Peptides against a protein of PDB entry 7RZF. Designs and how they scored, part 60

Target 1, 358 residues: chain A of PDB entry 7RZF
Amino acid sequence: PFQEEHLKQLYKIVPIKDIRNLYVTFPIPDLQKYYKSNPGHYLGHLIGHEGPGSLLSELKSKGWVNTLVGGQKEGARGFMFFIINVDLTEEGLLHVEDIILHMFQYIQKLRAEGPQEWVFQECKDLNAVAFRFKDKERPRGYTSKIAGILHYYPLEEVLTAEYLLEEFRPDLIEMVLDKLRPENVRVAIVSKSFEGKTDRTEEWYGTQYKQEAIPDEVIKKWQNADLNGKFKLPTKNEFIPTNFEILPLEKEATPYPALIKDTAMSKLWFKQDDKFFLPKACLNFEFFSPFAYVDPLHCNMAYLYLELLKDSLNEYAYAAELAGLSYDLQNTIYGMYLSVKGYNDKQPILLKKIIEKM
Target 2, 358 residues: chain A of PDB entry 7RZF as posed
Amino acid sequence: PFQEEHLKQLYKIVPIKDIRNLYVTFPIPDLQKYYKSNPGHYLGHLIGHEGPGSLLSELKSKGWVNTLVGGQKEGARGFMFFIINVDLTEEGLLHVEDIILHMFQYIQKLRAEGPQEWVFQELKDLNAVAFRFKDKERPRGYTSKIAGILHYYPLEEVLTAEYLLEEFRPDLIEMVLDKLRPENVRVAIVSKSFEGKTDRTEEWYGTQYKQEAIPDEVIKKWQNADLNGKFKLPTKNEFIPTNFEILPLEKEATPYPALIKDTAMSKLWFKQDDKFFLPKANLNFEFFSPFAYVDPLHSNMAYLYLELLKDSLNEYAYAAELAGLSYDLQNTIYGMYLSVKGYNDKQPILLKKIIEKM

## One batch from the design tools (peptide; made by RFdiffusion4, then SolubleMPNN)

Design b1_p12_1_s4 (from b1_p12_1, 4 letters changed)
Fold by OpenDDE base, seed 2:
Structure b1_p12_1_s4 (fold): chain B 358 residues (1-358), chain A 12 residues (1-12)
Amino acid sequence: as target 1 above (358 residues)
Amino acid sequence: SPSYTDEVEAVL
């Protein structure tokens, strides 16, 4: 267990690679016994969310952070860590204290809203999808992951324990949130800008670092983190698939795309899956415009239009990705190309959102 | 899971 002397510490670390990272780490109890509720996964899902009103969205809007990851990690001797890791911009490296303030403001928002059963249900449904299709999509990673989990779970539960959320435990979510406090923080900043400013060397890798106590005034600033009105809980993810039915192969199924609709304004080709038997589809649309490449001005307008369209769709991109959906938009010499891929069940919803922004 | 580097883990 960390003693008080190990808390409220700042580590300035010199990396081998030219990277800028911030690690905000909290010691937490061993949550392994609570795998059925997995409160650390619930919190990691919210803190690591990329949608509107998320921590990452605000930190990106300030130009301080590129990426964010939140979640639990195993520790030694029956404790875990909760870690918030961000990729820092050059500007973000100057604003680490304010980045961490925003982390505590978001955590304070989670305390104020309280545990949400619908968010737990989304995590449960996403994990059930991931479990159901894991072996079909990525067989190579299965064996090494099982070997690690076998140390923690009964053999019968090993296959399911990582993915099956069974119990909504708001008490355990609150218990973990109570550990995510400034008085329990360990901060690591990774940057080449600390070269020649370190006083310690790590024994295993020879990593150069400096350790210092975080000033009490900075801890108090983070303890007094207010409710930032920019932070909001995510909206419900409408893209999570619920229907996984595989339609029977039709007797007239062709090994190549067949023309099933031919009109003056549209042609439609269809090919049923005859190989993979997954509840997935690929929708591909080619739009033809006589104006798309008539001159350099129209070409530039068509480019700008797609960039604006992509930007306007960013609010759905993360929720779609979590649900195993993706889209692509490209300029073509004839107009534009749209692709929608992933689980077929919610593709019409994503397609509708795209068309509503067009 | 957080992307944690072995170098940072050895310091923390």
Scores: peptide ipSAE 0.050, ipTM 0.771, DockQ to the pose 0.645
Fold by OpenDDE base, seed 3:
Structure b1_p12_1_s4 (fold): chain B 358 residues (1-358), chain A 12 residues (1-12)
Amino acid sequence: as target 1 above (358 residues)
Amino acid sequence: SPSYTDEVEAVL
């Protein structure tokens, strides 16, 4: 367990690769016994959320961060870490203190809203989907994973324990959230910009680093993190599938796409899945415009239109991805291509959102 | 899951 001397530390690390990363780490209790409620997953889902009003959305809007990951990680025996990891821009590397302030503002927002049972239910439903459609892992990887899990779970629960949330435990969420405080922080900044500015070398990898105490004034600034009105809890994910019915193979099912609709303005081809038998579909739309590629101006306008359309859909992209839906939008020499892929149940919702933005 | 690099884990 980390003593006070190991807390409030800043590590400046020189990577071998040209990367810029920030790791904000918090020692937390061992949560393994709480796998049925998984409070660290609940917090990781919210802190790592990419939707409107998320931590990432605000940090991206400032040009400081490209990606964000939040979650628990195993530590030594009897403790874990909660980690917020971000990929830093060059500008973000100059604003690390303010990035961490925003992290504490978001954490303060989570304290103010309190634990949400609907968010837990969403995590439960997402995990149930992921479990139900878990790809058959390679036997060696699966066996090694099971062998590891057997140290933590009853044999009967080993297959499900990582996925099936059963118990909403707001008390445990609050307990973990109470460990996410500036007085309990360890910060690592990874950047080549620290080359020649380090005074220590790590024994195992030869990693060059500098360790510094975080100034008490900076800790106090983070302790006094206010509620940033830009931070909001996510909206409910409307894309989570609930119907997994597989329609029977039609007697007239063709091994190739059949033309099922032919009109002056549209042709529709359909092929039923005869191989995978999954509650998934691929919707592919090709839009033809005689104007799309008439001249360089129209080409540039068509490109700009798609970029604006993609940007206008960013609010749904992450929620769709979490729910196992994806879309793709591409310029073609004839106009535009749209693809919607994933679980068929909520594809009409995503498609409607796309068409409403077009 | 946060991908600690082995380098970062060795320092922390």
Scores: peptide ipSAE 0.056, ipTM 0.775, DockQ to the pose 0.709
Fold by OpenDDE base, seed 1:
Structure b1_p12_1_s4 (fold): chain B 358 residues (1-358), chain A 12 residues (1-12)
Amino acid sequence: as target 1 above (358 residues)
Amino acid sequence: SPSYTDEVEAVL
């Protein structure tokens, strides 16, 4: 058990790799017995959210943080940690105190709103989707951003948590939130900028570090974290699939894409899946414009248009990815290419959002 | 090689 002397500590760590990271760690009770409600996953989902009004969205808007992960981790015997980890920019390394203030403002927002049963239901539904298709999907495409979340959850704990969300326990969510306080914090800052400024060496790996007490004035600043009006709960994830029906293979199913529509302005090819038997589809669109590559100016304008379009779609990208949907937008020598992939049920919703921003 | 996580965990 961490004694008071182990709390409110700052560690400045020199990494082997050229990385800048912040770890904000809270000792929490062992939550394994609460696998049916998984209050740590509920809080990790909200604190680690990437949508509008999230902690990450605000920290990115300031240019201080690139990525954020939040969640529970196994600790010493009979204890866990709740960890908020961020990848720091060079500017963010100078603003660590203010980054942590924003973390406590977001946590204070979660206390003020209280536990939300609809958020628990979304976590349950997302987990049920991931579990149902885990053994059928080769992890290649799903692995990249989930690998960030999966770095904090052993794949085994993700699996156990995913299958067994059965009980909404607001009391346990509040209990964990009560541990996410400045008086219970351990902070690690990892940067090569601490090279030659350390006074300790870790015995197992030879990691160079400095340990300092966090000043009482800084702890008080974090304890007095106000409600920041920029922080909001996420909106409902409209992309979560609910229909997993696989249509029967048609008797006339072709082994190759068949031309099913041919007009002066459009051609449509279709192939039914005869191999994977998943409730998934791939929608691919090639748009032809005689102006896309007529000269360097039009080429650069077409590039800028797609970058602005991608930026305008960022509000949906995270929610779609959590729901197992992805899109890709590319410039081509003929115009543009759009691909929408993943579960077929909510693909029309994502496609509509893309077209409305075009 | 220890993961970056292992280096931080060893200090924390």
Scores: peptide ipSAE 0.037, ipTM 0.727, DockQ to the pose 0.305
Fold by OpenDDE base, seed 5:
Structure b1_p12_1_s4 (fold): chain B 358 residues (1-358), chain A 12 residues (1-12)
Amino acid sequence: as target 1 above (358 residues)
Amino acid sequence: SPSYTDEVEAVL
């Protein structure tokens, strides 16, 4: 466990690679015994969320951050870390204090809303989907992973323990949230801009760094983080599949796409899966317009239209991705291509959202 | 080479 002298520290680290990263790290209790509730995963799901009103969405809107990862990580014996890691823009490197303020504003929002059982249920359902369709790991990797996990889980649960959320424990979520405070923070800023400004060398890798105490004024600023009205909990993920029924292979199933609809305005080809037998589908749409590529102006307008359409769909992109759905939109010489892929159950919902924005 | 994660973990 870190002593008080190890908390409220800022590390300025010189990377070997040309990267800009911020690590905001909190020491937390060992949560391994709470795997059935996994409160760190619940918090990582919310803090790492990419949807509207998320921490990442706000930090991206300011031009400070490209990517965000939030979650628990194993530490040394008897403790873990909760880490918020962001990829910094050049501008974000100048605004690290304000980025961390926004992190504490989001954490304060999570405290104010309290633990949400529906969010836990979504995490449970997502993990159940991931487990059900987990690709068979290579036997050697799988055996080595199981052997490591056997120290922490009953033998009967080892195969499921990483995916099996069973118990909603709001008390444990609050307990972890209580550790996510400015007084417990360890900050690492990683940038080549610190080259020649360091005074220490790490013994294992020779990493050059500077350690500084975070000023009490800055800690107090983060402790007084207000409720930023831009932060919202995510909406329910409407794309999570619940039906995994695989339709039987039709007697007339062809090895090639069959033309099942032919009209003046549309042709439809269908091929049933005869190989994988997964509750997944690929929907591909080609839209034809005589105006798409008639001249450079129309080509640029068609490009701009698709960029605007993609931007308008960004609100669903992350929720769809989490649920194992994806879409793609491309300009073609004839007009536009749309693809929707993933679990078939909620594809009609995503397709409807796309059509409503078109 | 240490992974970038390892460099940060060694300092933290």
Scores: peptide ipSAE 0.058, ipTM 0.765, DockQ to the pose 0.307; fails the geometry check

Design b1_p12_2_s1 (from b1_p12_2, 7 letters changed)
Fold by OpenDDE base, seed 1:
Structure b1_p12_2_s1 (fold): chain B 358 residues (1-358), chain A 12 residues (1-12)
Amino acid sequence: as target 1 above (358 residues)
Amino acid sequence: EKLVKELEEILS
């Protein structure tokens, strides 16, 4: 366990690569025994969420952060870390204290709302999908992975333990959340801007760094993090598939797309999957407009339209991605191309949302 | 990956 002297520390690290990262790290208990409830995954799902009202959404809106990852990581024997890692912009590098304040505001929001069973259920459902449709790992890699997992899980659960959530444990969620406090923080900032400003060298890799105590005033500022009204829990993910039925191959199934609808305004081709036998579909739409490529102005307007459309769909993009759905929108010389790919069950919902924004 | 290891060592 980290002693008090190891907490409230700031590390300024010089990277080899031109990167800007912030790591906000909290020592937490070893959660391995709680794999059936996985409270660290619950918190990582929320803290790392990318939807409206998320931590990342706010930090992006300020131009401070590009990406955010939150979750538990293995530490030394007997403890773990909860880490919030962000990719910093040049401006974000100047606002690290405020970024961390926003992290604590979001954590405070999670405390105020308390553990949500529906969020746990979504995590459970997402993990069940991932388990059911995991790619067949190469036998050697799979055997080595199983052998490693056998050290942590009962033999009967080895195949499922990484994915199956079985127990909603709000007490454990609160326990981990109680460790995510300013008094328990270790901060690392990674930037080339610290070159020539370091006084220590790491023994193993020769990494140059400076270690500083975080001022008590800064810790107190983070301890007094209020509720920020911009932070909200995510809405329910509408795109999580629940129906995985695979329709039997039709006797008249063609090896190539067949024209099944031919009208003056539309043509439709269909091909049933005869190879993969997955509950997945690819919907591809090509829209034709005589105005799309008539002159540079119309081309630019069509481009701008698609950019605005994509922007208007950003609120659904992350939830769709988590659920194994994706969409693509492209300008073509004839008009516009739309594709929707992934699990077939909720594709109509995503397609409807796209059309409603068009 | 290397940086993550470096950070793990610094943060350990």
Scores: peptide ipSAE 0.025, ipTM 0.695, DockQ to the pose 0.010
Fold by OpenDDE base, seed 5:
Structure b1_p12_2_s1 (fold): chain B 358 residues (1-358), chain A 12 residues (1-12)
Amino acid sequence: as target 1 above (358 residues)
Amino acid sequence: EKLVKELEEILS
């Protein structure tokens, strides 16, 4: 459906809102029939990863990008798009060619490493968790969604099709990855900085834009993207829950938190969930220090300590979030507050990581 | 049409 004349194009778009975005788009085949393997999701998971050695981590380190999203989107009949979308900083707007070079370097890293079954398994497990604990959608929205999905999936699979990964298909991953090449790229840059520099107006929304061919020299630079040693595949996500057992309600379950430990150094309050019956927990820790707010110096030191601690934990933040875990660290007038929330199974692992960095 | 759909995705 895309002819060669539609490829290697750059669009400079004037937004209504003050936003700076870069869209790097690749036409790909219709992957709907491959929903059981979902190769586009596999690639989106890796390209959109936020952990150490990720594309986003490197682009953030350069000060060029704030956020990154990678994934497949529906196109017109018979094709889809794979899109890498980034939120650009002011500096990033000046380095779009280099940003895209880094994207192709990361894609080249994925080619070099090849499809990883363990990554597929993590995606499968994450989707299974998301499916199992999916909030009840509003009936009207759900019925309309199901009706739409019925056109694409067998009736028996309609409820699970969006989440069910069953087949590891490295061949399909490689096939999609082979479409993520500079010769197939369409680039859109969205910025108010293009105001007064456009020559076309989109008919439907009145959006002002300029279309340009990407120079062959730039395409060649992207084609020659070397392996960047800063890019690494993510490590295994140790926070993915595997045990979803809900403990029976204790006979002496109190409607309010009960003091279960009282010592000179610690008090522990516990409340069993009697309402939601989810394999989730909230761990809240308040640390008391007589020195935390004695004077401005100590207050600033406590603040700096917590910021440094947060920075040191950033390597786990994304993996924890993907696995349905979160943590929060805050300064208090008495010291510090730590909260760990989400699925209870791997909370001890996250808590241990936090303590090891403290 | 293709650009409009891309723009809709971009502007949405």
Scores: peptide ipSAE 0.034, ipTM 0.739, DockQ to the pose 0.010
Fold by OpenDDE base, seed 2:
Structure b1_p12_2_s1 (fold): chain B 358 residues (1-358), chain A 12 residues (1-12)
Amino acid sequence: as target 1 above (358 residues)
Amino acid sequence: EKLVKELEEILS
């Protein structure tokens, strides 16, 4: 277990690659016995969320962070880590203290809102989807993985334990949140800007680093993190599939797309899947406009329109991605192309949202 | 992966 001397530490690390990363790490209890509730996954889902009102959204808006990952990691015997990792911009490297303040503000928001059963249910449903449609792992890798898992799970559960959430445990979520405090923090900053400013070398990889105690004044600033009104819990993900029915192959199914609608304003081709038998679909739309490329001005306007449309859809992009949906928008010489792909169940919802923004 | 392992070792 980490003693007080191991907490409130700052590591400045020189990378081999030209990368800028921040790792905010908290020691947490071993949660392995709580795999059925997986409170660390719940917190990782929220802290790592990319939607409106998320931690990442705010840090991106300031130009400080490109990407964010939150979650639990294995530690040594008897403990784990909860880690928030961000990819820093050059500007973000100058604002590490403020970035961490925002992390604690978001954590404070999670404490204030309390554990949400609906969020747990979404995590459960997403994991069930991931389990059901996981790619076939390579036999050697799978065997090695299963052998490792057998140390942690009953044999009967070993195939499903990593994916299936069964128990909502708000008490365990609160317990983990209580460990995510400034007094328990370990910070690592990875940047080439620390070259020539280090005084230690790691023995195994030769990584140059400097270790410093985080000043008490900085810890106090983080402890006094207030509620930031910009942070909000995510809205319910409307795109999570619930119907996985595979429709029977039609007797007249053709190996090629068949023209099923032909009008003056539209043509529709359809091909049923005869190969994969997945509850997935690809919707492709080509829009034709006589004005799209009539001259350079119209071409630029069409481009700008599409960029604005894409920007307006960003609020749905992450939720759709989590649910196994994707969309693509492209300019064509005749107008615009739209593609919607993934699980078919909620594609109409995504398509409707796209059309409403058009 | 290597850097993460390095950090884990430094932080462990």
Scores: peptide ipSAE 0.028, ipTM 0.699, DockQ to the pose 0.010
Fold by OpenDDE base, seed 3:
Structure b1_p12_2_s1 (fold): chain B 358 residues (1-358), chain A 12 residues (1-12)
Amino acid sequence: as target 1 above (358 residues)
Amino acid sequence: EKLVKELEEILS
């Protein structure tokens, strides 16, 4: 366990690489016994969310953060950490106190809304999909991993325990949220800007760092984090697949794409999967326009159009990615290319969203 | 030891 002397500490660390990172760490109880409910995963999903009203969305809008990861990490025996890690911009490095304030504002929003069973269900469904379609791990790595986790899980559950959520435990979610407080925080800032400003050297790697107590005034500011109206819970992820039916191979299936429609305005090629037998599809669209590359002005307009289109679709990108869907939009010399890939069940929904923004 | 592990996680 961390003693009080180890809490409310700021570490300024000099990296070897030119990186700017912020780590906000909270000691939490060992949650291993609660693997069926995995409250840390629930919180990591929300805190690490990238959709509208998320912590990352707001911090990006400020120009302070590029990426954010939230979740539980293994500690030493008998405790874990909950870590929020962000990649800092140069500007963000100047606003670390404010970034952490926003983290506590988001955590306060989670407290105010309370645990949501529908969010848990989405996590459960996403994990079930990930488990069902997990790529075959290398046998040696897989066996070693299983052997390691056998100490924590019943033999019957060892294969599924990392993925399958079974129990919604709002009490445990609230318990972990109660540990995510300023009085329990450990902060590490990693930046070359601390070069020549450190007074300690780590014994194992020779990493230069400075340790400082976080001022009580700063802790109080974080403790008084109010609700920020910009923070919202995610909307329901409409892209999570529920139908995994594999259609039988057609008798007329060709080993190459066959032209199945030919009209004045469109050609459609189709190839059925004859190898993988996954509930996935790849939709590729080439749009042809005589205006797309007629002159530099039109080329630039087509580029700008696509950038605006991508921007208008950003709200769906993360939710689609979580659900195992992706899309790509590119300018071509003939016009535009669109690709939609992943689980076939919800591809029509994503495609519709794209077309509605076009 | 705890600091080393935390630093290892930070520096990995």
Scores: peptide ipSAE 0.039, ipTM 0.750, DockQ to the pose 0.010

